Peptides against a protein of PDB entry 6IDX. Designs and how they scored, part 304

Target 1, 380 residues: chain A of PDB entry 6IDX
Amino acid sequence: KELAKLSADVTFATEFINMDGIIVLTRLVESGTKLLSHYSEMLAFTLTAFLELMDHGIVSWDMVSITFIKQIAGYVSQPMVDVSILQRSLAILESMVLNSQSLYQKIAEEITVGQLISHLQVSNQEIQTYAIALINALFLKAPEDKRQDMANAFAQKHLRSIILNHVIRGNRPIKTEMAHQLYVLQVLTFNLLEERMMTKMDPNDQAQRDIIFELRRIAFDAESDPSNAPGSGTEKRKAMYTKDYKMLGFTNHINPAMDFTQTPPGMLALDNMLYLAKVHQDTYIRIVLENSSREDKHECPFGRSAIELTKMLCEILQVGELPNEGRNDYHPMFFTHDRAFEELFGICIQLLNKTWKEMRATAEDFNKVMQVVREQITRA

## One batch from the design tools (peptide; made by RFdiffusion4, then SolubleMPNN)

Design b2_p27_5_s3 (from b2_p27_5, 11 letters changed)
Fold by OpenDDE base, seed 1:
Structure b2_p27_5_s3 (fold): chain B 380 residues (1-380), chain A 27 residues (1-27)
Amino acid sequence: as target 1 above (380 residues)
Amino acid sequence: MSLEELAELFKKYAKYVPLPATPGPRL
């Protein structure tokens, strides 16, 4: 207890570290002494002193043994641990993950996301916050090859549902610290879209071109039997498709694939359009047909609008940027759906189409409409 | 260093270091 308080002072910390005091604390934890387990308060103060000493940055986190990591991970995985020990153990693991890639690898082997999820189901907001902080640290420090797997583990309907039901919809005010961790989790989740945002369409890739053709089919051939396999399109079919791509509002009516070669938003815009067309088919068809039937130059170019809206949403959500320490603005909506970005796109494209009509916009007003829509989204 | 030697060291330094307010969870 006295140690834990004194460890916050840099002068004391320096002298204590120079006397190998931190090595003594680590060995006490490593020994798993029945004494420390019988005196939960003594262990909690030992872990506090260790954290406060390490916060001075005098000692490298890489000095920590695998036995120490296993012992701390053991306190997080045990179902009946004192809340004070659990809290400090989560904070130690977070700090280890953030400060050392070597420790990250060792911790990722000892702890599962499922164990951390159990700590989100508790009524203690501090435990929930440290559990999300450790999840965020693991996500942030994950190698690129493992980041998608971790994301898929986070996109598990279970984690999202638990955060929504036990954290966001909890019968208590969300503290600033929890709001920050929810913001961080949101940013890290949207950063997975960066790859698709920076992926250029290959205009020569037939499979990617078939997606654009599927958008045309869903909009204009919804009543025509699927038996019309795209046989070798006669010149008349190519000319028909050019008209259809114009009605879809692509900038390049001859080769719409060229509209997706600019990054950002690259292929992410096509993913959003395809999601809208498949999941919200009625809304998609309505938007396309309402604008394709206009002869008054007040048609909203859906394809161009979808691309520029996807880019705008990436800019607003800061896709590809690291989380800012001073921000705590999370959107509960993003925890309500597994495809939250695509659902946001589906809402915003309807808002854009409505705003275009209300403004009586033409193609010359495109940038003005986009600016008004940006202001509407950022005020919501 | 034993736990007892450590405790004596803390008692020695506790005379010079004002006890910081218990930091809340730094998240």
Scores: peptide ipSAE 0.000, ipTM 0.302, DockQ to the pose 0.011
Fold by OpenDDE base, seed 3:
Structure b2_p27_5_s3 (fold): chain B 380 residues (1-380), chain A 27 residues (1-27)
Amino acid sequence: as target 1 above (380 residues)
Amino acid sequence: MSLEELAELFKKYAKYVPLPATPGPRL
């Protein structure tokens, strides 16, 4: 207890480290000494002192043995561990992952997501916080080749549902530290959209063009069997599609693929439109047809609006930016659905369409409508 | 470092660490 308190002082830490004191603490943990196992409080203070000493940055985390990592991971993996040991063990593993890529690899082999998930299903918010912090550290430090697999494991419906039910909907107020970890997890989850946000459409890719054609089909041919697409000559069909793409509100009516060549939002805007059209088909058809039937210059250009809205949402959510240590603003809504960004887009595109109508906007008012919608989204 | 050397080090620095008036470390 006194060691743990004194270890927070940099002068004490420097003198203690210079006397190989940290090596003694590591060896005590590595040996699994019967004394430390029988006195959970002494082990908890030993781990606290170790963490506080390492947090001074005087000693490299790479000095830590595999045996030490296995002991700490063992405390996290045991179902009947003392809460005080578990908390400090999670914090040590987080610090190891954040400070050493070599330790990250070893920890990722010793700890399962299932073990960390079990620590979210407890009533102790401090344990939940350190469990999410370690999840966030593992996600942040994942190599690019494993990032998507780890992201898929962390974005799994199970983890999201557990966080929602046991953390966010818990009977306790969310503390600042937990709010920060939920914010970090939210940012890391939205950063998975960066690839699609920065992917340009290839106007020559037939599969990508078929998505744009599917948007047209869902909007205008939804009652027509795709087999009964009238075999009217290729030229009438091209002229018809140019009219349909104008009614969809694309900027390039001849080749809508050109509207998705700008990054951001690139292909992410097309993904959002396709999600809306497939999952919220009635909403999509309504928005498109309400504006396509207007001849009064008050039509809301859906295609252009969806692209600029996707870009705006990426800017508001800071997609591709690293988490800020000073922020704790998380949105519980994003933990309610697996496709939370696309659902947010589906809400915001309806808000945009409503705002456009209320403003009696024309194509000249487009930027003004987008500015009003930005203000509406950022205040909600 | 022995436990005795550790205990002496604690006695040396325990005089200078003002007991933070706040309860245990916000771990």
Scores: peptide ipSAE 0.000, ipTM 0.301, DockQ to the pose 0.011
Fold by OpenDDE base, seed 2:
Structure b2_p27_5_s3 (fold): chain B 380 residues (1-380), chain A 27 residues (1-27)
Amino acid sequence: as target 1 above (380 residues)
Amino acid sequence: MSLEELAELFKKYAKYVPLPATPGPRL
């Protein structure tokens, strides 16, 4: 207990480390599983002293033995561990993952996502916080090639549902530390969109062009009896498509694929449009047809608006940026649905369309509408 | 749309998404 308190002092920590004191603490954890399990308080203070000593950055985390890692991971994996030991063990594992890529690999092998998720189902918010912190650390330190596999392995849908039910909808106020970890997890989740945000459309890729054709089909052909498809030649079809792409509000009416060659938001904008068209078809058709039937210069260009809105949402959500240590702003909505970004897009595109109408905007007012919509989204 | 309407949309969304049945809290 006194050691744990004194270990927070850098002068004491330096002297104690110079006396090989940290090696003694690690050996106690490595050898002492049976003895320390009988003295939960002594183990909890030993782990506290170890963590406080390591937090001074005097000793490299790479000096930690595999036996020590296995003992700490063992305390996290055991169902009947003292809360004080579990909390400190989660914090030690977080620090190990954050400070060493070698330790990350070893910890990722020793700990299952299911074990970490089980620690989210408890009433103790500190345990929940350190469990999310360790999850976030594992996501942050995952290699890029494995980041998607890690995202899948973390059972994102299940994790999201557990966090929503046991953390966000818990009967307790969210503390600042938990709010920060929820923010971090939210940012890391949106960073999975970066690849699509930076993917350029290939105007020659037929599969990508077929998505644009599907957007047109859903907007204009879904209510048309297929019997009235005018059997008119390829040129009339091209001229028809050019008119339809104009009504859809694409900038390039001849080849809408060119509108998705700009990154950001690249293909992510097309993904959002297709999601809206398939999942919220009535909303999509309404937005498109309300603007396509206007002969006045007050039509809201859906295609252009959807691209610029996708870009704006990526900027607001800081897609591709690392989490900031000073932030704790998370939105519960992002934990309610697997496609939370696309659902946010679907809400915001309706807001944009409403704001466009209220402002009686023209194509010249486009940037002004987008600025008003940005302010509306960022203040919500 | 007001900020209040947006906040209501978010509250409405959070209310109507069916959550998978979580296994009950382990004691």
Scores: peptide ipSAE 0.007, ipTM 0.305, DockQ to the pose 0.048
Fold by OpenDDE base, seed 4:
Structure b2_p27_5_s3 (fold): chain B 380 residues (1-380), chain A 27 residues (1-27)
Amino acid sequence: as target 1 above (380 residues)
Amino acid sequence: MSLEELAELFKKYAKYVPLPATPGPRL
């Protein structure tokens, strides 16, 4: 207890470390001494002193043994551990993951996301906070290949649903520390969109062209009697598609693929458009047909609007940026749906279409409409 | 360092170091 308090002093920490004091603490934990295991309070103070000593940055985290990591991971994975030991063990593992890529690899082998999820299902908000903090650390430090697996595990309805039901909708006020960890998790989740945001469409890729053709098909062929199979020559068919792409509001109505070559938002805009068209088909068809049937120059260019809105949402959500310290602005809405970004896009594109109508906008007013929509989204 | 040497070190420093308020975990 006195050690844990004194370890927060840098002068004490420096002398204690110079006397190999941290090595003594690590060996006490590594030995699994029945003394420390029988006195939960003594172990909790030993782990506190270890954290406070390491937080001075005098000793490299890379000096920590695999035996020590296994003991700490053991305290997190055991079903019956003292809450005070569990809390400190989660904090130690988080600090290890954040400070050392070599320790990240070892910890990621010893602990499953499923074990950390079990610590979210408790009524103790401090345990929940440290469990989310460790999830965030593991997610932040994950290599790109494992990041997609963690993303898929996060997009697994389970983690999101547990956070929503046991943390966000919990019977207790959310503290600042938990709000920060929820913000970090939200940022890391949206950073999974960065790859698609930075992916250029290849105008020569047939599969990507087929997605644009599918958008046209959903908008215009869903109501067309199968008898109007255009038996007219290939040139008349190309001219017809050019008209349809103009009605869809693409900037390049001859070759809409060119509108997706700019990054950001690249292919992410096409993904959002396709999601809207498939999941919210009635909304998509309504927006497209309401604008395609207008001949009054007040047509909202859906294709252009969807691209610029996707870019705007990426800017507002800071997609591809690291989480900032001291921010705690998480949105509970993003924990309600597995495809929360695409659902947000679907709401915002309707808002844009409404705002365009209310303003009686023309193509010249486009940037002004986008500015009004930005203000509406950022105030919501 | 032995546990006895550690205990003597704590007794030495406890006289000079004001007990810092346990900072909450600086995450």
Scores: peptide ipSAE 0.000, ipTM 0.303, DockQ to the pose 0.011

Design b2_p27_5_s4 (from b2_p27_5, 12 letters changed)
Fold by OpenDDE base, seed 2:
Structure b2_p27_5_s4 (fold): chain B 380 residues (1-380), chain A 27 residues (1-27)
Amino acid sequence: as target 1 above (380 residues)
Amino acid sequence: MSLEELAELFEKYRRYVPPPAEPGPRK
């Protein structure tokens, strides 16, 4: 206890480290001595002193043995461990992951996200906070291939559901530390959109062209009697599609694929449009047809609006940016749905279409409408 | 480090370590 208190002082820490004191603490943990395991308080203070000593940055985290890592991971993986030991063990693992890529690799082999999710199901918000912090650290330090594995839709769905039900909807006020970890997790989750946001459409990719054609089909052919035989000559068909792509509000009516060559938002805008068209088909068709029937220059260009809105949402959500330590603003809405970004897009595109109508906007007012919509979204 | 060396270290620093500030949010 006194050691743990004194270890917060840099002068004491320096002298204690110079006397090999930290090596003694690590060896006590490594030995797994039944004495420390029976005296939960003594072990908790040992781990506290170790953390406080390491937080001075005097000693590299790479000094720790694999046996030490296994003991600490063991305390996190054991179902019946003292809360104080568990809390300090989670914090040690977090610090190891954040400070050393070599320790990250070892920890990622010894601990599963499933084990960490079990610590979110407890009533102790401090344990929940340290568990999310360690998940965030593992997510942040994961190589790109493993980020996708951690992003496995089931693990994300499960993690999201557990956080929503046990943390956000918990009977306790969310502390600042937990709010920060939820913010970090939200940022890291939205950063998975960065690849699609930065992916340019290839105008020669037939599969990507078929998605644009599917948007046209859903908007215009879903209500049209199948009796309008596709038999009009190839030129009439191309001219028809050019008209349809104009009605869809694409900037390039001849080749809409060119509208998705700009990054950001690249292919992410097309993903949002396709999601809206398939999941919220009635809303999509309504928005497109309400604007396609207007000859009064008050048509809201859906395609252009969807692209610029996707870009705006990426800017508001800071997609591709690292989490900031000073922020704790998280949106509970993003924990309610698997496709929360696409659902947000679907809400915001309706808001945009409404705002366009209310403003009696023309194509010249486009940027002004987008500015008003930005202000509406950022105030919500 | 012996227990005696640790005790001597504690006696040396016990006078200088202010009461721990309440654990502020980890910066």
Scores: peptide ipSAE 0.024, ipTM 0.339, DockQ to the pose 0.011
Fold by OpenDDE base, seed 3:
Structure b2_p27_5_s4 (fold): chain B 380 residues (1-380), chain A 27 residues (1-27)
Amino acid sequence: as target 1 above (380 residues)
Amino acid sequence: MSLEELAELFEKYRRYVPPPAEPGPRK
């Protein structure tokens, strides 16, 4: 107890570490000595002292043995553990994951996201916070392949549902620390869009061109069977497609694929457009046809607007940026849907179309409309 | 969903963001 209190002082910590005191604490944990009724309190103070000592940055986290990691992971994976031990064990694991890639690999073998989700189902918000913090640390330090797997896994859907029901819709106000961890999880989730945001369209890729053809088909040929391969069109069909791409509001109505060569937002804009066209088909068709029927120069260019809106949303959501320690602004709507970014795009494109009409905008007003829409989204 | 519904949704959820508490000493 006194050691745990004094370990917060850098002068004491330096002296205690120089005396190999931290090695003694690690060995106490490693021994797993089921000492009597006072063991839980003694262990909780030992783990507190260990954390306070390590927080000074005097000792590398790489000094930690595999036996120590297994003991700490054991306290997190056991169904019957003291809350004080569990809290400190989660914090130790978080710090190990954040400070050492070698420790991350070992911890990722010992602990599953499923085990951490069980600690979100409790009424204790401190335990919930440390469990999310450890999930965030594991997600941040995961290789790209494993991050995508974590995002696509049933675990992520379940995690979102549990966070929504037990944290966000909980009977308790969300504390700053929890709000920060929810912000971090949101940022890390949106950073999975970075690959698509930075992927340039290849104008020679037929599969990518077929998506643009599908957007045209859904907008103008909604009752026609997709069986007619778009490639066999006579010059009249090419001229027809150029007109259709102009009506869709592409900047390059001769070759719309060129509009997706700029990164950001690259292919992510095309993904959003296709999602809108397939999942919200009536909304998509309405937006396109309302603007394609106008000869009054007040047409909202859907294709250009969708690209610039996707870029704007990436900027607002800071896609590809690391979480900032000073921020706690999270959007719980992102915990309500699996395709939350695409749904946000679908809402914001309707807003953009509304704002364009209300402003009686022309193509010259485009940047001004985008500024107004940015202000509307950022105030939301 | 309207932007207003989105804004209300965001605002409903921003209300759960407490002001940054100073990191209290781990007791």
Scores: peptide ipSAE 0.010, ipTM 0.323, DockQ to the pose 0.106
Fold by OpenDDE base, seed 4:
Structure b2_p27_5_s4 (fold): chain B 380 residues (1-380), chain A 27 residues (1-27)
Amino acid sequence: as target 1 above (380 residues)
Amino acid sequence: MSLEELAELFEKYRRYVPPPAEPGPRK
């Protein structure tokens, strides 16, 4: 207890470390000696002293043994651990993951996000905070392939649901530290969109061209029996498609694929359009047809608007930026749905289409409409 | 705020929009 208190002092920490005191603390953890009647309290103070000593940055985190890591991970995975030991064990694992890529690899083998989710289902906000902090650390330090797997996994859907129900909708006010960890998790989740945001469409990729063709089909051919194979007139067919792509509001009516070569938002805009067209088909068809039938120059160009809106949402959500240590502004809305970004796009494209109608905008007013929509989204 | 609350907020902003003027009769 006194050691844990004194370890916060840099002068004491320096002297204690110079006496190999930290090695003694690590060996106490490694020994796992449950034999003492006060072992839990002693261990909690040992882990406190270890954290306070390591926070001075005098000793590298790489000094810890695999046995130490396994003992700490063992305290996190055991169902009947003292809350004080669990809290400090989560904090130690977080610090190890953040400070050493070699320790990250070892910890990622010993613990899963699924095990950490159990620590979110408790009434202790400190435990919840440290559990999310460790999840965030693992997410931040994961290779790109593993980050995408973590996001797509059943674990992420479950994690989102547990955070929503047990943290955000909990009967207690969210503390600053928890709000920060929720912000970090949100930023790291949106950064998974960066790959698609920076992916240029290849105009020669037939599969990507088929998505644009599917957008046209859903908008204009959804009521037409699929049995009308469009007849052999290749030129009439090309001329028809150019008209359809103009009605869809693409900038390049001849080759809409060219509109998706700009990054950002690249292919992410096409993903959002396809999601809207498949999941919210009635909304998509309505938006397209309401604007395609206007001859008054007050048509809202859907394709151009969807691209620029996707770019705007990426800018507002700071997609591709690292989380800022001073921020704690998280949006509970993003924990309500698995495809929260695409759902936000679907809401915002309707807002844009409405704002365009209200302003009686023309193509010349496009940037002014986008500025008004940006203000509406950022105030919401 | 939920996505539903955001949608409702946008829908509240929608209610302040005057109804589209009926297209006058074609002479």
Scores: peptide ipSAE 0.012, ipTM 0.321, DockQ to the pose 0.061
Fold by OpenDDE base, seed 5:
Structure b2_p27_5_s4 (fold): chain B 380 residues (1-380), chain A 27 residues (1-27)
Amino acid sequence: as target 1 above (380 residues)
Amino acid sequence: MSLEELAELFEKYRRYVPPPAEPGPRK
């Protein structure tokens, strides 16, 4: 107890480390010596002293043995561990993951996200905070290939649902520390969109062109009698599609694929448009047809608007940026749906279309409408 | 979706900004 308190002092820490005191603490944990009548309290103070000593940055985290890691991981995986030990064990694992890539690899072998999810189901917000912090650390330090696997895993849907139900919708006020960890998790989740945001469309890729064609089909062929015989010559089809792509509001209505060659938002804009068209088909068709039937120059160009809105949302959400330690602002909404970004896009595109009408905007007002929409989104 | 439904969505979507941390007593 006294050691844990004194370990926060840099002068004491320096002297204690110079006396190999930290090695003694690690050996106490490694030995697993259950023999002391106050073992749990002693261990909790030992782990506290270890953390406070390591926080001075005098000793590299790489000094930690695999036996120590296994003991700490053991305290996290065991269901009947003292809450004080569990909390400190989670904090130690977080610090190890954040400070050492070699320790990350070892910890990622010993602990699963599924085990950490169990610690989110408890009423103790401190345990929940450190469990999310460790998940965030593992996510941040994961190689890009493993990050995508963590993202695609059924574990993410479950994790999101557990966080929503047990943390965000909990009967307790969210502390600043928890809000920061929820912010970090949100940022890391949106960073998974970076690949698609930075992916240029290949105008020669037929599969990508077929997605644009599907957007046209959903918007315009849903009302067309099946009597449009497949036999109208290839040129008439191209001319028809050019008109349809103009009505969809693409900038390049001859080759809409060219509108997706700019990064950001690249292919992510096309993903959002396709999601809207498939999941919110009535909303999509309404937006497109309402603007395609206008000849008054007050048509909202859906394709251009969708691209610029996707870019704006990426900027607002800071897609591709690292989480900032000073921020604790998170959006509970992003925990309500698996495709929360695409749902946000679907909401914001309706807001944009409404704002465009209210402003009686023309194509010349486009940037002004986008600025108003940005202010509306950022004030929400 | 009406502006009211959008506003309700945006309210559900409002950034949680926690109150400034009281310096909790480190136990």
Scores: peptide ipSAE 0.008, ipTM 0.326, DockQ to the pose 0.121

